# Peptides against a protein of PDB entry 6EJA: the designs that were tried, part 47

Target 1, 276 residues: chain A of PDB entry 6EJA
Amino acid sequence: VEYMPANPVRIAFVLVVHGRASRQLQRMFKAIYHKDHFYYIHVDKRSNYLHRQVLQVSRQYSNVRVTPWRMATIWGGASLLSTYLQSMRDLLEMTDWPWDFFINLSAADYPIRTNDQLVAFLSRYRDMNFLKSHGRDNARFIRKQGLDRLFLECDAHMWRLGDRRIPEGIAVDGGSDWFLLNRRFVEYVTFSTDDLVTKMKQFYSYTLLPAESFFHTVLENSPHCDTMVDNNLRITNWNRKLGCKCQYKHIVDWCGCSPNDFKPQDFHRFQQTARP

## One batch from the design tools (peptide; made by RFdiffusion4, then SolubleMPNN)

Design b1_p12_6_s1 (from b1_p12_6, 8 letters changed)
Fold by OpenDDE base, seed 3:
Structure b1_p12_6_s1 (fold): chain B 276 residues (1-276), chain A 12 residues (1-12)
Amino acid sequence: as target 1 above (276 residues)
Amino acid sequence: ELPYSAVTPNAE
């Protein structure tokens, strides 16, 4: 028996997609779709085929929209954070979509809860934010992430320009770039003009893999710091042996890893019972 | 495994 909350939270799912994986996207979409949630999809500027396919989906469902703007994103690029931030602003401006949580998804992560469980859980903890930290040596994290290095995204490349210092008084944290953020915190990140948000937006505009650290760092140093939960309610298929081949050296001046994509069957636990 | 992606800098 699943608990049914009296005021269930509604989720804005943000999908950042690229390439030609329309079938994969369709499978994932079917697995996570629910009539009570909202889906906002950004398609890479270069992925015109996929964009056409996604537009078809958006026309079939009233709670699915596609970003009217499109960015050309690269692995590790600062533009990914820009994509999330702009999507957050857009979602906050959509007054007809009363969402309570922001969740980003990819094919590389697996929801550990069913929709009912997720909704019940988030409804109970609607004032919390869920970010998974690296959970180890923070100095090592900073070094490995290149947070003490200055990067510039230009011409579809992340150029390493030199060294930089972590801003004084800021406790840097990070880990997974998959997060669950409540509307209140998203509002803070989007509209706050305090020094923290302002400085961090500037800092992370020159950061490699910014989404893996920006929201963690902002949250932990903000007045909302007590709302952090060290869990993103998903499993990521990390396999360093497979994902750490320095395969992105051609697009970033850094060696990185990538998680392995989950197979369609891995989404069974998140599949909805009532789907169109 | 650790949930972050970066590993090492490229050779300068």
Scores: peptide ipSAE 0.194, ipTM 0.815, DockQ to the pose 0.137
Fold by OpenDDE base, seed 5:
Structure b1_p12_6_s1 (fold): chain B 276 residues (1-276), chain A 12 residues (1-12)
Amino acid sequence: as target 1 above (276 residues)
Amino acid sequence: ELPYSAVTPNAE
């Protein structure tokens, strides 16, 4: 018997989508939609057709909204973090949407739990934040992520400008850019004026793949550090043989990997995969 | 498999 919490958490799902994910978006939306949750969708500035489609959906559901601003994001670009941060601010300013958790999603990553299971779990652990770390040599992570390198996003390219120093006294961490953050921590990230948040926002505005490290690093060095759980409750369709071909070298001055989008044929994996 | 995306710098 599934536990039904007396005060179930409500989730703000943030979807960052572009034209190539039109079918995947529809599938994911149908899979995760619930009347008690909220859905905030950012459509890439270049994906006008998809934007029109998503707008139609938002007009049909009162708990679905589309960002009035749109960014032209690139793989690994600092603008992705900007997208999340602005979305967080927007969601906090929506007083008519009393959400408790922030969850980002794409077609390449799915929740491993049903809605009821997810809500029950998060309701029990509503004071926690869920970020999956790399779990290995941190120095290696820093090197591989290029965190000691300065990047500038300009003209749809991530330019590597040179070396930089990681701020002293900061314990850097990271891993998956898919996370579950409680409202309290999102408020902290959005509105705090302390030295940590200020410096990290500046630091990560010149960082490659910032979403894979920013929230981890901020959380672990913040007064909220005791709320971290090394789990994001997700299934990611990783296939390094297919996804690690340095396919983004024309966009970024770095080589990276990408997960594969889930296909309808992959759906059975959601039902049989155990919690990580 | 590793949860992060980056691999190595481009050839300099």
Scores: peptide ipSAE 0.183, ipTM 0.799, DockQ to the pose 0.142
Fold by OpenDDE base, seed 4:
Structure b1_p12_6_s1 (fold): chain B 276 residues (1-276), chain A 12 residues (1-12)
Amino acid sequence: as target 1 above (276 residues)
Amino acid sequence: ELPYSAVTPNAE
């Protein structure tokens, strides 16, 4: 029996999907759908068939919406962060959706808790933000992520333009691009006009894989820094041997790794296992 | 666990 909070948190799930993930999306959606939560789905601009499918789903569920805008995203592209930021703004402007947490998911990343467990947990820690850090040498992370490099997303490619410096006074951090953010922090990121948010938005608009570092960095350098929890409450199927083949060089001037999609049969074990 | 995606094109 799981604890049932008196004021359970409601979650805005944001899904950024493309055409090749149709089956995975369906599985993910079925796995995470609940009537008390909200689902905001961005379909890649190029994935028209998937878009039509998702629209059909959105018409069937009042708590499922599709972004009216669509971006053409690429692996590692700065546009992914833009997608998240815009979706956050949209969600904050949806006054009829009183969500408490922002959660992004993909087919390669599943929550480690049941809905009841997740809601109970987040309801208990509703003032916290859950971001998983790399947990290693930060300098190495910066190098590996190319944070000291300037990138430009153009023509479906991430162009490496040169070197850059990390802004002074900023403690850079990052790790997983899957996070659980409370509404308060999302509001801060979305509407704050302070120097930190302004500079970081600018900085990360020229950053490779910005979602893996932006929210970490902003949070840790913000007045909300004490709300960080080094855990994203999910598991990701990382296999370096299989996932690190520099398979993205055709679209980015960098090499990268990718997690493997979970299989349907793997889902049942997620509830009792930690992130590998 | 590898929590982030990017790897430099050069060997470590």
Scores: peptide ipSAE 0.181, ipTM 0.790, DockQ to the pose 0.157
Fold by OpenDDE base, seed 2:
Structure b1_p12_6_s1 (fold): chain B 276 residues (1-276), chain A 12 residues (1-12)
Amino acid sequence: as target 1 above (276 residues)
Amino acid sequence: ELPYSAVTPNAE
């Protein structure tokens, strides 16, 4: 028996997709689709075939939309954060979509709860934000993330230009780039003109893998800091043995890892796993 | 296992 909230939260799922992963996308979409939620899909500018496919899906469901703008993104690129931020703005401007939470998804990251469980949980904690931190030495995190380095995304490459300083008075944090953010915090990030948001947007526009740190850092240094929960309610298929091959060195002046996509046979595990 | 992607400026 699952708790049925009187006022269940509605979720805006944001999917950033690229390449030719149409089948994987379709599987994931079917797995997460619910009539009460909203789905906003960004297709990489270079993925025209996928875009056409996604458009077809969006025409079949009233609660599925595709971004009218498309960015060309690269692994670790600052443009990914721009994509999320613009998506957030778009979603806030969609007055006909009364969503309560922003959730990003990929084939490598899946909610560990059923829809009912997730909705029940988020309905209970609708004032909270869920981000998973690295949970270790921040100095090490900064070094490994290259946060003290200046990067420029240009010509489908993340150029390391030199060193930079972390802004004074800012406690940097980060970890997973998969998060669950409540509408209020998204509104803050989108519309606030305070020094924190302004400076962080500027700072992270020259940051490698910005989504892994931006929202953490902004949240923890914001008036909303008390709403942070160090959990993203997800299972991510991390396997450093397989995913840490420095496979992106050709497009970024840094060495990184990637999580592995879940396979169809892995879906049965999602409901059996405990909260990370 | 750490949930972030970046490792080092050099290949490991």
Scores: peptide ipSAE 0.191, ipTM 0.795, DockQ to the pose 0.154

Design b1_p12_6_s2 (from b1_p12_6, 8 letters changed)
Fold by OpenDDE base, seed 2:
Structure b1_p12_6_s2 (fold): chain B 276 residues (1-276), chain A 12 residues (1-12)
Amino acid sequence: as target 1 above (276 residues)
Amino acid sequence: ELPFSAVTPNAE
């Protein structure tokens, strides 16, 4: 490692897992685990076997915890945002875990850097927030995301109830639902009572795929707007042939794509990526 | 590749 920071940042990794992804979770965990970081794992309410497995892991590591609460989540569900928000609150209340960054992970998205590189980078830019925007026509993004539509999560389905208006005065943005957020911004999102945070929490509670837009939008319209970096330092395994088949149309009243989980053979890609 | 998941509404 070329640069070793004097005060290295510590990361709270939040993992939201469900189903039968035990093997994938184990691989990911092994890949990202470090003694200096913290791992907070939410297991879907319906995934009891996985929950038991994760609990076993948490008992082996002092810096691994499992959420005592569990939500039933669906693809594109608003409850995913609730999961992140509650996790953030929990992590802020854990005084024995002095984390500096919040990072969410899934099996479909990995940090592009080694731990040392990531820590070095984040330590240098500890006051910044890293969110990847869609990078295209914002109006098109809004339409395709269904942000101008009202959704209700109920009975394991995202019901499209009708049209809605984007709140006036809000610059909506979004893209990847994988982000790196500094503690200061997480504190703001968690505890602020200003109109922005309050309204956005309400707005996004009826939003499809809220995590792909909520934090972007809040950040860009907040006093912390100057801390945004349009990069999430991720490798996402997108494959249109495999991931874009409207496979969730039975769960949500919308059509979308999903990235593919990384496989062990895909790990070599991390060494080839030179993204900043 | 698009960094977001949503594409289109379901057929009405």
Scores: peptide ipSAE 0.092, ipTM 0.768, DockQ to the pose 0.143
Fold by OpenDDE base, seed 5:
Order: structure tokens, then C-alpha cells, then sequence
Structure b1_p12_6_s2 (fold): chain B 276 residues (1-276), chain A 12 residues (1-12)
């Protein structure tokens, strides 16, 4: 018997998609769609056909909207964080969408719980934020992520300009760029004018893969630090042997990995995987 | 497997 909360949380799902993810997007959307949740979709500026398709979907569902602005994003680019931050602001300004949690998704990362399970869980822990940390040597993480390097996104490339210092007094953390954030924390990130948020937004605007570290770092150094849970309730199709070939060296002045897209035959794993 | 994407800097 599944627990049904008296005041179930409503989720704002944010999807950042581009042309090659059209089929995966359809699968993801069908898998996660529920009338009580909200879906905000950003389509890459270069993916006009996909944009038209997504617009058609948004016209059919009142709880599906497409960003009126579109960015040209690259792997590892700082613009991805900008996309999330702007989406958060938009969602907070949508007074007709009373969402409680912000969840980002891609075709390479699925929730491990059914909708009912997810809603029940988040309703129980509605004051918490779920971010998965790397869980290893933090100094090594900083080096491997290039957090002590200054990057500039320009001409569809992440240029490494030189070295930089981590701001004094800031405990840097990171890991997965897939997170579940409650509305209160999103409000803080979006509207706070304190030194932490201001400095971190500036710092991460010149950061490689900023979404893998920004929210972790801001949360852990904020007044909301006690709300962090080291779990994002997801399964990711990681295959390091296939995904770690420095395949993005033409886009960024750094070597990185990427998860593999889920295929229909991979769906059975969603039913078999359980995490506490 | 690690949840983050970056690995190493490009050769300088």
C-alpha cells in the first residue's frame, strides 16, 4: 500500500533538450507526465524543428510551457547554469503554477521512483534539498573539475584563460548535475542579494560544468545548509569506458565524460534499481 | 561510477 500524503507536493520538471534527443524526450515526457505537475522545456536555439514539436505539445497541455527565450548551449558551458537559473526565475514568476520542487531531467537520467513514490517521498521531506555529491577527495574533485581554472564561454567554446582562486571561506562541493530542489531554496538562489549568492553566480559564470557544483556549493555555504541530502534519487546510464574519451576537447579546453542516452531496452533497469 | 563529468585538463 502506497502512502498518500494529505498535501502532496507538486513538481516543476525542467527539461533542457536539443535536436538529437527528440525520441528520448518523447519517452521521458510520457514517463514523467502527470496532470498535477508542471513542465518547463528549454529547446536549444539551434534546434528549430524540435522547438516546433515541443510547442505543439505545450499547446495540448496546460501544464506544459516552453521557454520564450532560447540559448545555444554547449557541453560544459556556463550557459547551462544560466539556463537553469533563468528557468528558476521564470517558474517563480509563474504565480499560476504552485510548484514545490524543481527537478531537472534529461534522457540520460531517470527518476528511480514512480510518480506516487516520488511525490510521497518529497511530501515527507519537503523541506530538504537533494544533491548527490562526488563523495571522494574534494581537492581532487576541484582539480578534476577545473574549478581552480577560469573559463570563458565564447563562440561555442569554453576557453581556459588561466588559474583562479577559490573564494576564501567557501567550502566547494559538487557531483551530479541532476538535483531536486525545494521552492524555498530556489527562491533563495534566485532572489538573494547576500554575498554568497552574488559571488557564486559571478564565480560560476566562468566555470566549466557549473551545474555539477554551483547548487551544492551555494547550499552548503548558505543558511539552508542543514537541508542537504546526499541523494538525487536517480539512475544514470553511465559507461565510463564509452563516455570518457575526451570527446569534447574540440568544445572545451578540458577532458570530460558524458553519460549514455537510455534506450528502450534499458527501461527494465528502472524497475530493478532501488535506492534508499 | 562517479557522478561528475570532468576528468583531466587538456595537455598544456
Amino acid sequence: as target 1 above (276 residues)
Amino acid sequence: ELPFSAVTPNAE
Scores: peptide ipSAE 0.089, ipTM 0.764, DockQ to the pose 0.142
Fold by OpenDDE base, seed 1:
Parts: C-alpha cells; structure tokens; sequence
Structure b1_p12_6_s2 (fold): chain B 276 residues (1-276), chain A 12 residues (1-12)
C-alpha cells in the first residue's frame, strides 16, 4: 500500500476515442477507473456505435460523462486541439467535479505509475505541469512538425496552404501530445485574454498536430513558465519502423508517425491498485 | 526516440 496524502489530488481523465476501439477503451477504462477521479469522454462524430457504447458506460458511473458535442477528428487535425480546449472549458464549468489535474489518454499510451503512486506524486507536485519536450534541435523540430507551414482543416483533410512565420517573441517548444496539466494552468489557457493565449490559439488553429506543441509553447511563454516539468509520466508504444510509413498522407499534406496500441497485459501497472 | 509524430512533407 502506497502512502496516501492528506489532501489527495483528483484527476479529470479526458479520453478521445474513435473507430472500433471498444475493446481497447474498455481495457483502459478498467485500468484507470477510480471512484475519486473523473472521466470525460469524447467520441468521434463518425463513430456512432462506439458512442452508444460509451453512453451506456457513462450511465452506470456518476463520475463518467460523455461530451454532448462531437467533432470529426483526423490524424494531425487542428480539431484535436479544439476538442481538448472545449473539454477543458466543460470541465471547468462542471462545479460538481472538483478535479485538480487534467490528463489526456488514448489506447496508445498509459500511465507508468499505479493510481496510488500517481496520486501521491501529483499531490506532492500539484502546482506543476508535466509536458514531455522533444529534447533536441528546436529548429529541426519546427521543420519536421511543419510549424512554419500554414494548414487548414477542411473536409476531413489537412490542407497545406503555404509558408508562415513563427510569431515574434515566442519561444516554440513541443513534443508529446500527452500531458498532465494542473487546474490553474487549464484555467489560464481557457479564460485568459492576454496576447499570448489569444495569439497562440489563433496560430495553432492552422497547425498540424497542434496538441504536440500548443500547451508547451503557451506554458513556457506564460507567467506559469516556472511550473514546467519535462515529463508526462507515461509510456507510449512507439515503433517507428511500423508506425512511420506515411500512412496518413491521404488525410494530411504531411507525413507522420503513429504509436501502436497497447495490449491488455500492458495495463498491469495501473491495475495493481485498490478500486471501489 | 522522439515523442512527436510529424516527420516530413514527404515520406521519410
């Protein structure tokens, strides 16, 4: 049994799911579910069967909700960031859900710690934000991410329209699109009207894979910059040999990679905790 | 291994 903090943090898990991921979602949900946390699930607009299944789950648990709005998301689409931002707003407006941290998950990653360990850790560092940076040449990162290119999401496609400039005075950063953000920073991103947040929301609305860079960039250029921790406390099943085949070229005017889905046995670390 | 997904405008 892990040490339990006096004031344990409560986590809002945001799940963005699509397609035939019912089994994967079920496995993940079983692995991460706890009565003290909250679960907000967005189902792709095109995944009606999955949506019905998720709705059934949400009716069985008071701390599980499904977004009443649904977006048609694509790989690399700017709409993914919109999904997160809207989810953040929704969660902040849910006064009956006193969450302390925002954590996004997919079938391609999972927390590397047990629930007790995660809660203990986040309770100790509740004022910090956890984002994993690319940790290499930033200029190369910008080029490879296409951050200096203008993209438009339309008709389930990311159209590359041309070149653009990185906003002056902004230190761009990024890496993993899986993060752990404290409520205070989420409030800042959601409600701030300062030039940084306003400009970055505009900039990233025309950005490929915006979630891999938006929160990093905003955080590091914000008054909250000292809360940055270069770790997302999770593992992703990356296999570039298998995942980097330019398989999304038909969807986006760019080539990228995708991680592999985890198998049921991969969630053993998070499942080894007491559950209600 | 890089934690981001984008690669190049063309197949790498």
Amino acid sequence: as target 1 above (276 residues)
Amino acid sequence: ELPFSAVTPNAE
Scores: peptide ipSAE 0.077, ipTM 0.746, DockQ to the pose 0.152
Fold by OpenDDE base, seed 4:
Structure b1_p12_6_s2 (fold): chain B 276 residues (1-276), chain A 12 residues (1-12)
Amino acid sequence: as target 1 above (276 residues)
Amino acid sequence: ELPFSAVTPNAE
């Protein structure tokens, strides 16, 4: 811990989980839980057992809530973005939860800092938004992400319908779907009626893996563009050899990679290492 | 680091 801030930020952690991540969720929750933060958990509509388990947890902690609505999400589905957006709206409407940052987590990602370090850091940079960019050729990113393709989520499948054009005047960016967003930007994304937000919400409702690009793109083209920091302050267990097997072709008309779940043994290194 | 998940319509 570098210092103790006078006005420490409070974090709203949003967890989007499904039944297969039960053990990892428990580990994640134990690792990130703090009484001063807030936890909003969405359980996949199909994961009823997990939902019951999470509900039990939420009843034990006043700062843990479960979404009253549940979506059936698929890998790469546009519904994931919808989940985040609705969660953001919910969190903004929870006047009894004065959070300063929105952080999404899965079983595959852990913050690289201890709670105290994270809070200290974010308290120092409370006006910034942390999104990790792909750091490669943008054109390649667009192609690989299929951003120039139109997708429709229907019947638990992402159907590739054809080609599309990226809206004119928009600088597309993206990378990690794990981000740290300040409340101000979340408010903007949630309530703004400007052309950018409106068009991007529409555009990304037909996008594969929308969370990996939506917030980046909106931020960089918004009046908040100067607040972007190219870092998401987390570790992801990426292994291309193991994670890139086109394992989602049965779900989406595209091939993708997925990170490996962290093991308990991996936890200790998170505090001392940067994201690879 | 591989910060994004999508690859191509074909297996990598």
Scores: peptide ipSAE 0.056, ipTM 0.727, DockQ to the pose 0.157

Design b1_p12_6_s3 (from b1_p12_6, 8 letters changed)
Fold by OpenDDE base, seed 4:
Structure b1_p12_6_s3 (fold): chain B 276 residues (1-276), chain A 12 residues (1-12)
Amino acid sequence: as target 1 above (276 residues)
Amino acid sequence: TLPYSALTPNAE
């Protein structure tokens, strides 16, 4: 712990989970739970058993809630962004939850800091937004992400319908779909009616893996662009050799990678190491 | 640099 802030930030953790991540979810929840934070959990519509389990948890903790709505999400589906956006709206409408930061997590990611360190850090930089960019050729990123392709999520599949153009005047960016967003920016994304937000919501509703690019792109093209920090303050167990097997072709008309789940033994290193 | 998920229409 570097210091104890006078006005520590409170975090809304949004967890999007499905049945296969039950064990990992439990581990993550135990690792990240704190009484001063808020936890909003979306359980895939198809994961009824997990939903029941999570509901039990939510009844035990006043700062844990489960989304009353549930989506059937697929890898790379546009519905994931919808899930985040709706969660953001819900969280903003929860007047009894005064959160300062929005953090999304999956079973494959862990914060790289202890709670105290994370809170101290975010309290110091409460006006910043933390999104990690791909850090490579942007044109390559666009191609690999299929951002120049039109996708439709239908019948539990991401259908590639054809080519499309990126809107003029928009600087597209992206990378990690794990981010730390301050409340102000979340408010902007949720309630702004400006051309940027409106167009990007429309654009990304037909986008593969939208969460890896939407928030980056909106932020960088918004009046909040100066608040971007190229760091997501988390560790993801990426192993492309193992995770890039085009394993999602049955779900999406594209090939992609997935991170590996962390093992319990891996947790301790997260507090002491930063992602390279 | 951090990796991202998408690849191409074909497997790498």
Scores: peptide ipSAE 0.145, ipTM 0.771, DockQ to the pose 0.154
Fold by OpenDDE base, seed 5:
Structure b1_p12_6_s3 (fold): chain B 276 residues (1-276), chain A 12 residues (1-12)
Amino acid sequence: as target 1 above (276 residues)
Amino acid sequence: TLPYSALTPNAE
């Protein structure tokens, strides 16, 4: 028997999708849809067919909306963070959507809990933020992520321009770009004018894979630092032997990895996977 | 644990 909270949290699910994820998106949407939650979908500017499909879905469900703006995103691009930040602002400005948590999803990442379990858990820990850290040598993380390098996103490419310094007094952290953030922290990130948020937004606008580090770093250096939980309650189809072949060298001046998309036959693992 | 995505810089 699952505990039913008296004041259950409502979740804003943000999906950033492109054309090749059409089938996975349908599966994901069916798996996570609930009438009490909200779904905000960004479709890549280049994926017009998918955009039309998603628009049809949004017209059928009052709690599903599509971003009126669309970005052309690339792997590792700073524009992905811009997409999340703009989505956060949009969601905060939607006064008719009283969401409590922001959760980003892709076809390669699934929540490990049922809706009831997830809602119960987040309702219990509604003041916390869930970000999974790399959990190893931070200096190595900085080097491997290229955080000490300056990147510019231009012409669908991440150009490495040179070296840069990590801002003094900032403790950098990161790991998974899949997170669960409470509304209060999202408000802080969106509207704060303090030196931390201002400098980090600028810093990460020239960062490779910014979503894997921005929210971690901002949170840990903010007045909200005590709300961090080192867990994102997800399973990801990682296979480094297949996904770490420097396959994006034509897009970014760096080598990286990517998770594999989940297939229908992989679905059974969701029911068997324990909390990480 | 979930890994991060980056590996190494491209050969200069």
Scores: peptide ipSAE 0.156, ipTM 0.789, DockQ to the pose 0.139
Fold by OpenDDE base, seed 1:
Structure b1_p12_6_s3 (fold): chain B 276 residues (1-276), chain A 12 residues (1-12)
Amino acid sequence: as target 1 above (276 residues)
Amino acid sequence: TLPYSALTPNAE
């Protein structure tokens, strides 16, 4: 049993799910559900059956809500960032949900901490933001991410239109698209009218896999830069041999990897894996 | 090292 702080943080979990993840979603929800946290679920516009199921769940729990809007998300699509940004706005407007941290999850990604551990940790570091960087050559990262390329999401496809320049004076960074952001930073991203946020929102609206670098880049170039922690406190089931076969080339004009879905037999990894 | 999704561009 972990020590519980006097003022424990409350977490808004944002789940972006699609039809194939129904069972995984159920498992994940069961694993992460707590009465003191909040759960905001976006179901892909095309996943109507799953949407109905999730709606039923939301009616049973007062701290579970489903986005009234739904996007048709694709792998690598800019719309994923839009989904997060809109979810952030919605959550900030929910005055009856006093959350302190924003955490995004998918069926292929799980927190490595128990609820008590996570709450204790975040309560201690409530002023920090947790984003995992790629930890490699940044120029290589830019090239591999296609950040110097202009993409347009249209008709469920990411079209590569041409080359573009990285904005001058901006230190680009990125890595994992799974993050833990404090409310203050989310407020900044959502409501700031400064040049940084404005320009980056515009830039990343034409970016492949925007969630892997948008928040990193904004944070590191913002007045909140000193709150950066290079850790996302989670584990993803990565198997590049299986997940890196350019399987999405028909959806995007780029090749990429995808994590594998967790299976029941993978549960031991959640219990045994720890990060410093 | 942290894995990320992007690999290489498709043929132009």
Scores: peptide ipSAE 0.028, ipTM 0.650, DockQ to the pose 0.140
Fold by OpenDDE base, seed 2:
Structure b1_p12_6_s3 (fold): chain B 276 residues (1-276), chain A 12 residues (1-12)
Amino acid sequence: as target 1 above (276 residues)
Amino acid sequence: TLPYSALTPNAE
């Protein structure tokens, strides 16, 4: 038995998918689908077959839509942030989708709670934003993330052009690129014309792995800073042996790790997690 | 486990 809120939050799930991940997508979709939520799916510009498959799914469910625009994205590319930002704008313009939270998902992570638990929790804390920080030395984070380096996404490559300075007066933070953002904050990020949002959008358009830091940084420096919760309510399948091989060095002028996609056999891990 | 993806720059 789970608490049933009187006014349950509705979630806009944003899925950014590419390649041949049809099976993974289908599994994830089935795992997270609920009639009361909304699903907005971006398929990489190059993934035409996957796009056709996703379109078929969207035709079967009224609360599933596919982005009419498609970007070509790469690991660590700045375009990923653009994808999220445009998706946020689209979702805000969908007046027929009254969502309360924005949640991005991939096959590499899942919400740690059941739908009912998640909805109950978010309904209780509907004014909060959930981002997981790195939790260590911030200077080290900046260095490791290359935030003090200028990157240009071009020709399916993240080119490191040189050094740059972190904007003055900005407290940089980051960590997981999986987050839960309330509509109010998404509205702020989307429509605000203040210096913070404007400068950060510009800054992060030349940033490696921008989604791991942009929303953290904007939130913490914004009038909404008091709404931050250092938890993304996720289980992410990190495996150093498998995910930390500098496997993207040919795509980006940086080395990094990537999480592993969840497999059906990994589902038991959800039952063992007691994270808040 | 790592909470973020990036580690090191490529060899110069």
Scores: peptide ipSAE 0.164, ipTM 0.789, DockQ to the pose 0.143

